# Peptides against a protein of PDB entry 6CSU: the designs that were tried, part 106

Target 1, 51 residues: chain A of PDB entry 6CSU
Amino acid sequence: GALEELRGQYIKAVKKIKCDMLRYIQESKERAAEMVKAEVLRERQETARKM

## One batch from the design tools (peptide; made by RFdiffusion4, then SolubleMPNN)

Design b2_p30_4_s1 (from b2_p30_4, 14 letters changed)
Fold by OpenDDE base, seed 3:
Structure b2_p30_4_s1 (fold): chain B 51 residues (1-51), chain C 51 residues (1-51), chain A 30 residues (1-30)
Amino acid sequence: as target 1 above (51 residues)
Amino acid sequence: as target 1 above (51 residues)
Amino acid sequence: GSGAKEIIEGTYKELEEIVEEVREELEEAR
């Protein structure tokens, strides 16, 4: 019935949100890794300037 | 040392990701709830028109 | 309602697992 259909639509929406979240997490982890690499580079450059 | 500082920055970034995801989930749940309310309203209106 | 709640809670658990995996990777790098 209509109630079951509505429940189904809600569950479908939640599943989409889950997928979006997992994608966001993955992309955010990648950005974080790049940020760490950039920090390492800056640290090396800073150390070199202080030598 | 530099290694511990880098590890700290990485952990901080992961914590930020967690916070961002929790906020996203909460906001998404609220939007989903509003969509469900709208569907219920439409259902009631449709039922009324068929009476 | 319970089904949607379960999915959301599962998503939170998956996020926590990802965070722990990252911590483990950092420990392995030591």
Scores: peptide ipSAE 0.068, ipTM 0.459, DockQ to the pose 0.044
Fold by OpenDDE base, seed 2:
Structure b2_p30_4_s1 (fold): chain B 51 residues (1-51), chain C 51 residues (1-51), chain A 30 residues (1-30)
Amino acid sequence: as target 1 above (51 residues)
Amino acid sequence: as target 1 above (51 residues)
Amino acid sequence: GSGAKEIIEGTYKELEEIVEEVREELEEAR
């Protein structure tokens, strides 16, 4: 019925959101780590050139 | 009725999840930016002490 | 990365479609 179909749609949507969030969190952490590494390297190079 | 109330609850829950995700994304970006700034400052200080 | 952003945006669109469908059903029930 209409109620069961609506419930099914809600559950499916929530599950998808959860999966997408988990993926985003993981990728965000990885990107942040890479950004920090890159910035540290650039800063070291910049400081060295000023010596 | 009970059906309308349940439908309303589903809509409200979905909206809340969306808001939570948007907030998480925004806060994640801000934290990443602050992390980079902090790391740059620490790297500059470390390099200066090694001179 | 860009992939996660695209997936999330797609999910939001799907949710909006569900919300609108529910609203239409509620309106028809009046």
Scores: peptide ipSAE 0.075, ipTM 0.468, DockQ to the pose 0.036; fails the geometry check
Fold by OpenDDE base, seed 1:
Structure b2_p30_4_s1 (fold): chain B 51 residues (1-51), chain C 51 residues (1-51), chain A 30 residues (1-30)
Amino acid sequence: as target 1 above (51 residues)
Amino acid sequence: as target 1 above (51 residues)
Amino acid sequence: GSGAKEIIEGTYKELEEIVEEVREELEEAR
């Protein structure tokens, strides 16, 4: 019925949002780690060249 | 009725999680920028001292 | 950060409670 259909729709939406958040958090951590690694490496090289 | 109350609860919950997600994203960007800046500065100093 | 993490975790718990309440109401309605 209408109640079950509505429940299903909103539960599905909530679960999707939760999954999206968890994925974003995980991906953000990975990207941050890679950005730091890349920036550190670049900075070492640039500093070395200027000396 | 029960259906409308249930719908209202789900909508409210979804809006809240959306706002929390947006806040997390914004704060994460700011923290990432500061972390990169600090790491770059530290690496410059360390590399310079080793040369 | 810790603050955002805590907010998110709190929101998840609230959502889970709402979902469980809905399940109980559906069961009673049947």
Scores: peptide ipSAE 0.077, ipTM 0.494, DockQ to the pose 0.036
Fold by OpenDDE base, seed 5:
Structure b2_p30_4_s1 (fold): chain B 51 residues (1-51), chain C 51 residues (1-51), chain A 30 residues (1-30)
Amino acid sequence: as target 1 above (51 residues)
Amino acid sequence: as target 1 above (51 residues)
Amino acid sequence: GSGAKEIIEGTYKELEEIVEEVREELEEAR
């Protein structure tokens, strides 16, 4: 019925949002780690070059 | 009725989630920028110390 | 940071409460 259909739509939407948020957080952490790694390498090279 | 109430709760929840996600994304970007800034300073000091 | 994480966790708790309310309403409708 209409009540069950509405419930189903809500649950589906909530699950999707949760999944999207968790994925974004995980990918954000990975990108941050890679960005720091790359920046550390660049800065080390630049500093060494100027010494 | 029950269906209208459930619909209202769904819309309210989705709006809140969207707002929270946008805030999280913005704060995440700001934290990432500060983290890189701090790491660059640390690495510059460490590299210079070892040269 | 911890602030954003807390907000997200709070949102999930609120959603869980709404889901449980929906379940209760479905049970009452039986």
Scores: peptide ipSAE 0.070, ipTM 0.442, DockQ to the pose 0.035

Design b2_p30_4_s2 (from b2_p30_4, 13 letters changed)
Fold by OpenDDE base, seed 2:
Structure b2_p30_4_s2 (fold): chain B 51 residues (1-51), chain C 51 residues (1-51), chain A 30 residues (1-30)
Amino acid sequence: as target 1 above (51 residues)
Amino acid sequence: as target 1 above (51 residues)
Amino acid sequence: GAGKEEILRGTEEELEKIVEEVEEEIKEAR
């Protein structure tokens, strides 16, 4: 019936949001790691030039 | 009615996920900034000792 | 009726489960 169909649609929509958020969290961790690597490299070069 | 209650359940779930994600994003940004600061400081000290 | 109430109860439980799974993932990501 209409209620069961709407239930299915809402559950599907929330599951989609969940998947998107999990992907975002994973990508956020990866981006943070790359940002730290880049900053460390730049800082090494800057500090070396000051010596 | 039942359809309105079902809609309310969906909206409540989505709002909760939204709030959780907004908090995560804010906290993640703060942690990332502190991590970079700490790493930059350590790297400066390490590089200076190697010169 | 009883059938609609069962559907509503079951739906609420399923949605809350999905929300909890997201919250646990966020907790692990901190």
Scores: peptide ipSAE 0.511, ipTM 0.821, DockQ to the pose 0.804
Fold by OpenDDE base, seed 5:
Structure b2_p30_4_s2 (fold): chain B 51 residues (1-51), chain C 51 residues (1-51), chain A 30 residues (1-30)
Amino acid sequence: as target 1 above (51 residues)
Amino acid sequence: as target 1 above (51 residues)
Amino acid sequence: GAGKEEILRGTEEELEKIVEEVEEEIKEAR
């Protein structure tokens, strides 16, 4: 019936939101690692030029 | 009725996820800034010792 | 089929479970 159909739609929508958020968290960790890696390289070069 | 209650359950779930993610994002930005700050200091010291 | 009260109770529990799974992932990411 209408109640069961709407239930299915709402659960599907919340599962989609969950999936998107988990992907965002994972990608955020990867971007953070790359940012630190790039910053380390930049800082080494900057420090070396000033020595 | 039952359909309005079901809609309320959906909205409550979505709002909770949104709140949790916004807090996570803000905390993540603060942690990232502190991590970079600490890494910059460490890398300067490491580079200086090797020069 | 299941009564409306049973459907509503089951839906609430399932939605809360999905929310909790997101919260656990956030906790692990800290």
Scores: peptide ipSAE 0.509, ipTM 0.820, DockQ to the pose 0.688
Fold by OpenDDE base, seed 1:
Structure b2_p30_4_s2 (fold): chain B 51 residues (1-51), chain C 51 residues (1-51), chain A 30 residues (1-30)
Amino acid sequence: as target 1 above (51 residues)
Amino acid sequence: as target 1 above (51 residues)
Amino acid sequence: GAGKEEILRGTEEELEKIVEEVEEEIKEAR
């Protein structure tokens, strides 16, 4: 019935939001990791130039 | 009725996820700002020691 | 009726589960 159909749509919509949020969090972690990697590389290069 | 209650459940779930994500984003921004502040302070201190 | 109440109860539980899963992922990301 209408109630079951709407229930299915709402659950599907919330699951979609969940997936989008998890993807956002994962992408944020990857960006943070890349920033740390770039900083470490810069520090190593600067140290090498000073030797 | 049942349809209104179902709608209310959906809206409540979506609002909760929204609030959680906004808080996560705000905390992430604050952590990033603190990391930048710490890095700038370190650079200033190193420059001052070299003068 | 009992059927509608069961649907509503089950829906609330499923939605709360999904919300909780998001909260746990946020907690792990902090």
Scores: peptide ipSAE 0.509, ipTM 0.819, DockQ to the pose 0.851
Fold by OpenDDE base, seed 4:
Structure b2_p30_4_s2 (fold): chain B 51 residues (1-51), chain C 51 residues (1-51), chain A 30 residues (1-30)
Amino acid sequence: as target 1 above (51 residues)
Amino acid sequence: as target 1 above (51 residues)
Amino acid sequence: GAGKEEILRGTEEELEKIVEEVEEEIKEAR
C-alpha cells in the first residue's frame, strides 16, 4: 500500500544520501592530500625566492 | 497518522546525517588548516637548513 | 494498527542503521 511504497522511497532516499556522503568524505580526503602537496610546493618556491 | 510518522522518521534521519556532515566538514576544515600551517612551518625550516 | 506499527518500527530501525553507518564512516575519516 501507500505506506509501504513511501517507506521504500524514504529508505531509498536515505541510502542515496549515505552514498553521496561517503563519496564526499573519500573525495575530501583526496582533495586535502592534494592541497597539502600543492601548498608545500608553493612554500618551497616562495622560500627559495626570498633566500 | 502512519504516513505523517513515516515522514517524520525520514526527516529525522536526514537531519541527523546533515548535522553529522556539517560537523565533519567543519572539523575537517580546521584540521586541514592546522595541517597546512604545520607543514608550511616544517617546510620553511627544512628549506632554511638546506640553504 | 499492529501492521502499520510494525512497519513504522522496522522503518525507524532501518533508517537509524543507515544513519549509524554514516556516523561510523565519519568517525573513521577523522
Scores: peptide ipSAE 0.508, ipTM 0.820, DockQ to the pose 0.791

Design b2_p30_4_s3 (from b2_p30_4, 15 letters changed)
Fold by OpenDDE base, seed 2:
Structure b2_p30_4_s3 (fold): chain B 51 residues (1-51), chain C 51 residues (1-51), chain A 30 residues (1-30)
Amino acid sequence: as target 1 above (51 residues)
Amino acid sequence: as target 1 above (51 residues)
Amino acid sequence: GSGLKEIIEGTYKELEEIVKEVQEELEEAR
Protein backbone atom coordinates (compact mmCIF):
# COMPACT_ATOMS: atom_id res chain seq x y z
CA GLY B 1 0.00 0.00 0.00
CA ALA B 2 0.86 3.69 0.27
CA LEU B 3 2.83 3.17 3.49
CA GLU B 4 5.00 0.41 2.02
CA GLU B 5 5.61 2.48 -1.10
CA LEU B 6 6.70 5.49 0.98
CA ARG B 7 9.04 3.31 3.04
CA GLY B 8 10.52 1.87 -0.13
CA GLN B 9 11.11 5.35 -1.56
CA TYR B 10 12.91 6.47 1.61
CA ILE B 11 15.18 3.39 1.67
CA LYS B 12 16.02 3.85 -2.00
CA ALA B 13 16.86 7.55 -1.48
CA VAL B 14 19.09 6.83 1.52
CA LYS B 15 20.94 4.06 -0.34
CA LYS B 16 21.56 6.45 -3.22
CA ILE B 17 22.92 9.15 -0.89
CA LYS B 18 25.18 6.61 0.84
CA CYS B 19 26.61 5.38 -2.47
CA ASP B 20 27.17 8.94 -3.72
CA MET B 21 28.93 9.89 -0.49
CA LEU B 22 31.23 6.85 -0.54
CA ARG B 23 32.14 7.52 -4.16
CA TYR B 24 32.79 11.21 -3.43
CA ILE B 25 35.02 10.31 -0.49
CA GLN B 26 37.14 7.95 -2.58
CA GLU B 27 37.43 10.40 -5.48
CA SER B 28 38.18 13.30 -3.11
CA LYS B 29 41.10 11.41 -1.54
CA GLU B 30 42.52 10.58 -4.95
CA ARG B 31 42.18 14.19 -6.16
CA ALA B 32 43.81 15.52 -2.99
CA ALA B 33 46.79 13.19 -3.45
CA GLU B 34 47.22 14.28 -7.07
CA MET B 35 46.99 17.98 -6.12
CA VAL B 36 49.73 17.55 -3.51
CA LYS B 37 52.00 15.73 -5.99
CA ALA B 38 51.48 18.42 -8.61
CA GLU B 39 52.11 21.26 -6.15
CA VAL B 40 55.30 19.65 -4.80
CA LEU B 41 56.63 19.28 -8.34
CA ARG B 42 55.82 22.90 -9.20
CA GLU B 43 57.44 24.14 -6.00
CA ARG B 44 60.66 22.21 -6.70
CA GLN B 45 60.82 23.65 -10.20
CA GLU B 46 60.18 27.20 -8.96
CA THR B 47 62.85 26.96 -6.26
CA ALA B 48 65.38 25.60 -8.75
CA ARG B 49 64.78 28.57 -11.08
CA LYS B 50 65.39 31.03 -8.23
CA MET B 51 68.95 29.71 -7.70
CA GLY C 1 -3.04 11.79 9.50
CA ALA C 2 -0.46 9.15 10.36
CA LEU C 3 0.56 8.68 6.72
CA GLU C 4 1.16 12.40 6.19
CA GLU C 5 3.17 12.60 9.41
CA LEU C 6 5.35 9.65 8.37
CA ARG C 7 5.87 11.22 4.95
CA GLY C 8 7.03 14.39 6.67
CA GLN C 9 9.48 12.43 8.82
CA TYR C 10 11.04 10.67 5.82
CA ILE C 11 11.39 13.92 3.87
CA LYS C 12 12.94 15.68 6.87
CA ALA C 13 15.41 12.81 7.44
CA VAL C 14 16.54 12.79 3.80
CA LYS C 15 16.99 16.58 3.83
CA LYS C 16 19.12 16.35 6.98
CA ILE C 17 21.34 13.62 5.50
CA LYS C 18 21.82 15.64 2.32
CA CYS C 19 22.68 18.75 4.34
CA ASP C 20 25.27 16.84 6.38
CA MET C 21 26.79 15.44 3.18
CA LEU C 22 27.09 18.91 1.65
CA ARG C 23 28.76 20.21 4.80
CA TYR C 24 31.21 17.29 4.72
CA ILE C 25 32.04 18.08 1.08
CA GLN C 26 32.71 21.74 1.92
CA GLU C 27 34.87 20.89 4.92
CA SER C 28 36.81 18.23 2.99
CA LYS C 29 37.68 20.78 0.29
CA GLU C 30 38.93 23.22 2.92
CA ARG C 31 41.05 20.53 4.58
CA ALA C 32 42.49 19.48 1.22
CA ALA C 33 43.49 23.10 0.53
CA GLU C 34 45.22 23.35 3.91
CA MET C 35 47.08 20.07 3.27
CA VAL C 36 48.41 21.46 -0.02
CA LYS C 37 49.55 24.70 1.67
CA ALA C 38 51.35 22.75 4.39
CA GLU C 39 53.07 20.47 1.87
CA VAL C 40 54.26 23.46 -0.19
CA LEU C 41 55.78 25.05 2.90
CA ARG C 42 57.54 21.82 3.91
CA GLU C 43 58.87 21.35 0.39
CA ARG C 44 60.31 24.89 0.32
CA GLN C 45 62.06 24.32 3.63
CA GLU C 46 63.44 20.95 2.52
CA THR C 47 64.76 22.34 -0.76
CA ALA C 48 66.41 25.26 1.02
CA ARG C 49 68.26 22.89 3.37
CA LYS C 50 69.58 20.87 0.42
CA MET C 51 71.38 23.94 -1.01
CA GLY A 1 9.74 -5.97 12.11
CA SER A 2 11.40 -2.80 13.40
CA GLY A 3 9.43 0.44 13.56
CA LEU A 4 9.85 2.93 10.75
CA LYS A 5 11.20 5.60 13.11
CA GLU A 6 13.89 3.20 14.32
CA ILE A 7 14.90 2.41 10.74
CA ILE A 8 15.20 6.13 9.91
CA GLU A 9 17.29 6.89 12.99
CA GLY A 10 19.50 3.84 12.57
CA THR A 11 20.26 4.56 8.93
CA TYR A 12 21.06 8.20 9.69
CA LYS A 13 23.49 7.19 12.45
CA GLU A 14 25.28 4.84 10.05
CA LEU A 15 25.82 7.69 7.57
CA GLU A 16 27.04 10.01 10.34
CA GLU A 17 29.63 7.43 11.38
CA ILE A 18 30.92 7.12 7.81
CA VAL A 19 31.38 10.91 7.62
CA LYS A 20 33.13 10.92 10.99
CA GLU A 21 35.55 8.15 9.98
CA VAL A 22 36.52 9.96 6.80
CA GLN A 23 37.04 13.25 8.64
CA GLU A 24 39.42 11.46 11.00
CA GLU A 25 41.33 9.90 8.11
CA LEU A 26 41.80 13.29 6.43
CA GLU A 27 43.01 14.85 9.67
CA GLU A 28 45.53 12.04 10.19
CA ALA A 29 46.83 12.56 6.66
CA ARG A 30 47.73 16.22 7.36
Scores: peptide ipSAE 0.065, ipTM 0.466, DockQ to the pose 0.158
Fold by OpenDDE base, seed 5:
Structure b2_p30_4_s3 (fold): chain B 51 residues (1-51), chain C 51 residues (1-51), chain A 30 residues (1-30)
Amino acid sequence: as target 1 above (51 residues)
Amino acid sequence: as target 1 above (51 residues)
Amino acid sequence: GSGLKEIIEGTYKELEEIVKEVQEELEEAR
């Protein structure tokens, strides 16, 4: 019925949002790690070049 | 009626989750930027110290 | 690190519990 369909739609929406958030968090952590590695390397090279 | 009230509650909950997600994303970006700044400073100091 | 992920996960757990309660109420009302 209409009530069951509404419940189903809500659950589906909540699950989608949860999955999107978790994926974003995980990908953000991975990108952050790579960004830090790259920045450390660049900064080390820059500092060494100036000395 | 009961169905409309439940619908309203579900919509409200979904909107709250969406807002929480957007806020988290924004705050995450700000924290990431500050983390990079701190790491750059530390690496610059470390490289200079070793030379 | 921050506890934001854990806070968000907690919020979803609370929502899941509410959904379960609603389901039980619907079944009882039948």
Scores: peptide ipSAE 0.081, ipTM 0.480, DockQ to the pose 0.034
Fold by OpenDDE base, seed 1:
Order: structure tokens, then C-alpha cells, then sequence
Structure b2_p30_4_s3 (fold): chain B 51 residues (1-51), chain C 51 residues (1-51), chain A 30 residues (1-30)
């Protein structure tokens, strides 16, 4: 019935959002790590050129 | 009726999750920017202490 | 970047479709 369909669709939607958020968080962390690495290397290069 | 009320509750919850996700994304970007700033500062401090 | 944007946008579109389907079912049940 309509109630069961509603409940099922809600649960499905929530699970989908959860999965997408987890993926986003993971990929975001990876990109952030790479960004930090790149920035650190650039900073070291800048310092080296000034020395 | 009860079914319409439940529908309203589920839709409200889903919309809240959407809003929370959007907020998380925005805050995540801000934190990533601050992380980069902090790392650059730390790197400069490390270099300064070695000099 | 673009990949994440597409995933997020897709998720929200799916949610909107689910809401519409639920609304239609409720209207039919009346």
C-alpha cells in the first residue's frame, strides 16, 4: 500500500544519501591531502629559492 | 489524515538531510582551506626554526 | 571536482523524483 511504499522510498533515499555523503567525504579527504602536499612542496621550493 | 501526516514527516526529514549535506559540503570546503593555510604556516615556522 | 558535483546533483534529482512519486501515490489513495 501507499504507506509501505512511502516508508520504503524514504529508507531507500536516506541510504542513498548516506552512501553519497560517505563517498564525498572520502574523496574530499583525498583531494585535501594532495592539496596540502602540493602546498608544502611549493612552500619549500619558495624558501629554497630565497636562501 | 495519518498517512498524509507521515508523508509530511518523511518529506521533512529528507529535506533536512539535503540541507545538512549542503551545509557539510560548504563547511568542508572552508575547513580544507584552513587546513592548507595552517600547513603553509607550519612549514614556514619549521623552516624558520632550522635557520 | 566535477565528478562529485555530478554525484550530488544526481542524488538530489533522485530525491525530488521520489518525493513526487510519493505525492502521486498519496493523491491516488485519496
Amino acid sequence: as target 1 above (51 residues)
Amino acid sequence: as target 1 above (51 residues)
Amino acid sequence: GSGLKEIIEGTYKELEEIVKEVQEELEEAR
Scores: peptide ipSAE 0.093, ipTM 0.513, DockQ to the pose 0.035
Fold by OpenDDE base, seed 3:
Structure b2_p30_4_s3 (fold): chain B 51 residues (1-51), chain C 51 residues (1-51), chain A 30 residues (1-30)
Amino acid sequence: as target 1 above (51 residues)
Amino acid sequence: as target 1 above (51 residues)
Amino acid sequence: GSGLKEIIEGTYKELEEIVKEVQEELEEAR
């Protein structure tokens, strides 16, 4: 019935929000990891130049 | 030094993720509340039509 | 009503736990 459909829509929306946040976090972590990797490379290059 | 610089970059990246997540949570709550309000309104309209 | 509220609150609690995990990562970085 209408009530069941409405409740289903609420649940669906909330689940989507959850999934979107999880995905955002994962992507943000990947970007952060890449940033750190890049910084490590730059630091190693600087160290090498000092030798 | 190299370790301090790397640590600093990591801290900076993680702080950004934290802030982004907190903001997203707040915005998601607001969107969810608005969605619920809209659905309740639609349900009331359906009920009214059945009368 | 109450069941829906619980579902919503449960979802947001999970999101808050994700934020806590990020905070832990920040603390580990220090």
Scores: peptide ipSAE 0.072, ipTM 0.505, DockQ to the pose 0.046

Design b2_p30_4_s4 (from b2_p30_4, 13 letters changed)
Fold by OpenDDE base, seed 5:
Structure b2_p30_4_s4 (fold): chain B 51 residues (1-51), chain C 51 residues (1-51), chain A 30 residues (1-30)
Amino acid sequence: as target 1 above (51 residues)
Amino acid sequence: as target 1 above (51 residues)
Amino acid sequence: GSGAEEILRGTYEELEKIVKEVEEELEKAK
């Protein structure tokens, strides 16, 4: 019936939101982590150069 | 320095993400369960009406 | 539009700010 269909649509939407958010968070974390690593490497190289 | 601060912020954000996701999952499950319960109740009422 | 979804969206925004700041610091370091 109409209620079952509405329920199905809600569940589908919630699942989609969850998946999209997980993906976005994961990708964002990876990008941030790589940038931090790059900066750490640069700083270490710079320190080594100054010694 | 700035890099250490960013590292700290990153770690804090990651921890927050974990907590937020767990909460989201829990709340989503609860809402879904309540929708199912409401639907079952409706169906029972509809069946009773038809008898 | 749930509260949890709003919280997560806020977390996204915070993370984006961190990424942006890191990018700016990396640019300064060049």
Scores: peptide ipSAE 0.102, ipTM 0.482, DockQ to the pose 0.035
Fold by OpenDDE base, seed 3:
Structure b2_p30_4_s4 (fold): chain B 51 residues (1-51), chain C 51 residues (1-51), chain A 30 residues (1-30)
Amino acid sequence: as target 1 above (51 residues)
Amino acid sequence: as target 1 above (51 residues)
Amino acid sequence: GSGAEEILRGTYEELEKIVKEVEEELEKAK
């Protein structure tokens, strides 16, 4: 019936949101890791220039 | 030192990710609620037309 | 509504676990 269909649509929407969030988390973690690597490299270069 | 500064920057980035995720969840929930309301309204109108 | 919120809560809890793991790794690096 209409109620079951509505419930199904809602559950589907929630599942999509969950997937989008997981993707966002993964991409954000990757970006954070790249930022850390870049900062470490910058610090190494700065240290080298001061020697 | 450099390690503490890097740690601080990483923690700041993680906190930003957390805030972005919470905002995304809230906005997604609001959109989902609006979709449900619209569907309920559609069903009521459809039922009324069939009477 | 409650079912959807529980799914989102679970996803958020996983994010918190990831944050904790990263913080622990940073602590090990000290």
Scores: peptide ipSAE 0.111, ipTM 0.492, DockQ to the pose 0.043
Fold by OpenDDE base, seed 1:
Parts: structure tokens; C-alpha cells; sequence
Structure b2_p30_4_s4 (fold): chain B 51 residues (1-51), chain C 51 residues (1-51), chain A 30 residues (1-30)
């Protein structure tokens, strides 16, 4: 019935959101790490040039 | 009735998750900016020391 | 970060309570 269908939709949505959030967190960490690495390399080059 | 209440609970939960996700994204951006800033400052200091 | 993860953890705990309520209502509806 309608109640069972609503329950099913809710559970499905919650599981999807959980998966999406975990993936987002992981990808965000990876992007942040890459940004830091890139900035460090750039900064080394600029600092070396100025000295 | 029970169906309307469950629907309300579902909508409330989904809206909260959406808000939390948006906040996470915003805070993640801010933290990334701070991490880059801190790393740049550290790298300047280390590079200067080595030269 | 830990702050955002804590917020999300809280949200999941609330969702678990709602799921439990839904399951109880489903049982009553039988």
C-alpha cells in the first residue's frame, strides 16, 4: 500500500544520500590534497625566484 | 493521518540533510582555503631557510 | 572536517529514529 511505498522511498532516499555524502567527502579530501600539493610547488618556485 | 505524518517526517529529514550538505560544502571550501594559506606560509619559511 | 562530520553524524542518528518510527507504524498498519 501507500504506507509501504512511502517507507520504501524513504529508505531508498536515505541510503542514496548517505552514499552521495561519503563519496563527496572522499572526493573533497582528494581535491584538497591536490590543491595543497600544487600550491606548495608553486610557492617553492616563486620563493626561490625572489631570493 | 499516519501517511501524512510519515510524509512530513520524510520531507523534514530530507530538508535537514540538504542543509547539512550545503553547510558541509561551504565549510569544506573554507577549510581548503585555510589549508592552502597555512601551507603557503610554511613553504615560504622553509624555502627561505634552505636558501 | 570533524565539525561537518559531526553534524552529519547527528543527522544520521535522527534519521535512524525516524526509520524506527516508520517501521513501527508499518507494523501497526498490518
Amino acid sequence: as target 1 above (51 residues)
Amino acid sequence: as target 1 above (51 residues)
Amino acid sequence: GSGAEEILRGTYEELEKIVKEVEEELEKAK
Scores: peptide ipSAE 0.088, ipTM 0.466, DockQ to the pose 0.035
Fold by OpenDDE base, seed 2:
Structure b2_p30_4_s4 (fold): chain B 51 residues (1-51), chain C 51 residues (1-51), chain A 30 residues (1-30)
Amino acid sequence: as target 1 above (51 residues)
Amino acid sequence: as target 1 above (51 residues)
Amino acid sequence: GSGAEEILRGTYEELEKIVKEVEEELEKAK
């Protein structure tokens, strides 16, 4: 019935959001780490050029 | 009734999670940017020390 | 109901753990 359907939709939505959050966090961590590494490398390369 | 209450809970829960996600995304971006800036500054300071 | 509330609580607890993990990884990335 309508109540069971709404309950099902609620649970499904929460599960979807959970999965999206986990994926976003994992990808965000990876991008952040890569950004830091890239910037450090750039600074070191610039230093080397000036030496 | 029970159906209206469940509907209200569903909408409220989804909105809360959405807000939490948006806040997390914003704060995560700001922290990542600050960490990059801090690391760049550290590298420049280390270079200056060696010059 | 109680089941839905428990699911939400679990989701929020997991989010908190993930945020902590992100901060730790960002610190290690320096």
Scores: peptide ipSAE 0.083, ipTM 0.430, DockQ to the pose 0.105

Design b2_p30_5_s1 (from b2_p30_5, 16 letters changed)
Fold by OpenDDE base, seed 5:
Formats: sequence, structure tokens, C-alpha cells
Structure b2_p30_5_s1 (fold): chain B 51 residues (1-51), chain C 51 residues (1-51), chain A 30 residues (1-30)
Amino acid sequence: as target 1 above (51 residues)
Amino acid sequence: as target 1 above (51 residues)
Amino acid sequence: MAAEYLKQVEEQNQDFLRRVDEVLKELEEA
């Protein structure tokens, strides 16, 4: 009935938000990792120039 | 009626989730800013060692 | 790179919020 359908819509909405949040967290971690990698590369290049 | 009341409760619940997500995003922005500050500090230290 | 990082964070935040708003809109219009 209408109540069950509405409940289903609510559950679907919450699950979608959860999935979007998990993706957001994953993308945030990837950006942080890329920034660290870029810094490590710069440090290696600086070390190489000194040798 | 009961359906409208339940619908209102579900909408309220999802809005509460949104508010919690906004708070999380704000905290994430603060963490990102601190990460950038730490990076800038490292860069300044590297520059100082070269002078 | 730090400025680009912060810009990317803000862009991702806005994208996430838009998705949440779309989900809310679908529920409110049901």
C-alpha cells in the first residue's frame, strides 16, 4: 500500500545518501593520496638535483 | 492523515541526515585546511634550508 | 598545488550536496 511504498522510498533515499557519502570519502582519500605522491616526487627530484 | 504525518517524519529524518552531512563536510574542510597549512610549513622549512 | 587541492575539495563538497538535495527533492515530491 501507500505506507509501504513511502517506507520503501525513505529507505531508498537513505541508502542512496549512504552510497554517495562512501564515494565522497573514497574520492577524498584519493585526492589526499595524490597530494602526498606529488610531494614525495618533488622531494625525490630535489634530492636528485643535489647528487 | 497518518500517511501525511509519516511522510513528514521521513522528510524530517532525511533533512536531519543532510544536516549531519553538512557538519561532516565542514569538519572535512577544516582537516583539509590543516593539511595545507602543514604542507606550507614543510615547504617553508625546505626553502629555509636552501638559504 | 595546495590551492588546487582546496578548490577540488570545494568542488566535491558542492557535488555531494547537490546529490543529497536531489534525493531529498525526489522524496518530497513523491
Scores: peptide ipSAE 0.325, ipTM 0.719, DockQ to the pose 0.719
Fold by OpenDDE base, seed 1:
Structure b2_p30_5_s1 (fold): chain B 51 residues (1-51), chain C 51 residues (1-51), chain A 30 residues (1-30)
Amino acid sequence: as target 1 above (51 residues)
Amino acid sequence: as target 1 above (51 residues)
Amino acid sequence: MAAEYLKQVEEQNQDFLRRVDEVLKELEEA
């Protein structure tokens, strides 16, 4: 009925937001990791030039 | 009626989730800014040591 | 590097907010 349909719509909405949030978190972590990796590489290159 | 009231509650719940997400995004931006600030400081320190 | 990182963060934030708003709009219009 209408009540079950409305409940279904709510659950669908919440699940969609959850999925989007998980993707957001994953992408955020990946970018942070890439930045750290780039920084480490730069530091190693600088150290190598100093030695 | 009861159906309209429940619909209102579901919409309210999703809006609350949105507000929580906005807060999370704000915190994420702050962390990102702090990370960049720290990187810039490290880079400046390295440059200062080389000069 | 730092500037590109911040730009990517901002782009991700805007994309996420648009998705959330779309979900909310669909629920409100149902």
Scores: peptide ipSAE 0.324, ipTM 0.719, DockQ to the pose 0.754; fails the geometry check
Fold by OpenDDE base, seed 3:
Structure b2_p30_5_s1 (fold): chain B 51 residues (1-51), chain C 51 residues (1-51), chain A 30 residues (1-30)
Amino acid sequence: as target 1 above (51 residues)
Amino acid sequence: as target 1 above (51 residues)
Amino acid sequence: MAAEYLKQVEEQNQDFLRRVDEVLKELEEA
């Protein structure tokens, strides 16, 4: 009935927000990893130049 | 009626989730800002060493 | 690097907030 449908809509909304947050976290981690990778590469290059 | 009241409760619950997510995002932004600040300082130090 | 990183963070934040607002809007209009 209408009550069950409304409950379903609520659950769907909560699940959607959860999925959006998980994606947000994943993308954030990927950007952070790329920043670290770029830094490590620069440091290695600088070290190599000093050797 | 009961259906309208339940709808209101579900909306309120989702809004609460939104607020929690906003707080998480704000904390994430602060962490990102600190990471950038540290990177900028390193870059300036490296530039200064090369000058 | 730093400027691009901050820009990407802001874009991600705005996209997420828009999606959450759309979910709320749909629930409020149901």
Scores: peptide ipSAE 0.331, ipTM 0.724, DockQ to the pose 0.723; fails the geometry check
Fold by OpenDDE base, seed 4:
Structure b2_p30_5_s1 (fold): chain B 51 residues (1-51), chain C 51 residues (1-51), chain A 30 residues (1-30)
Amino acid sequence: as target 1 above (51 residues)
Amino acid sequence: as target 1 above (51 residues)
Amino acid sequence: MAAEYLKQVEEQNQDFLRRVDEVLKELEEA
């Protein structure tokens, strides 16, 4: 009935949010890793140029 | 009625999840920023020690 | 570089929030 349908909608909503969060976490980690790599490379280059 | 009350509870629950996720995102941002700063510092020190 | 990173993080945050808000809207309109 209506109660079961509402429950289903809630579960679907929570699952979607969970998936969005997992994707966000993964993308955030990847961007953070890329940023660290880029910053390290830049710092190496800057230090080398200063010497 | 009971259905409307339950709907309200579901919406409230999802909003709470959103708030928790926002807090997690904020904390993740802060950790990522600190990680970048620390990595850059380490790289500077390593480069300096190699010279 | 740090500025670009922060911009990307902010954009991702906003994208995520928009998706969550859409889910909330759909639930509220049901």
Scores: peptide ipSAE 0.321, ipTM 0.718, DockQ to the pose 0.571; fails the geometry check

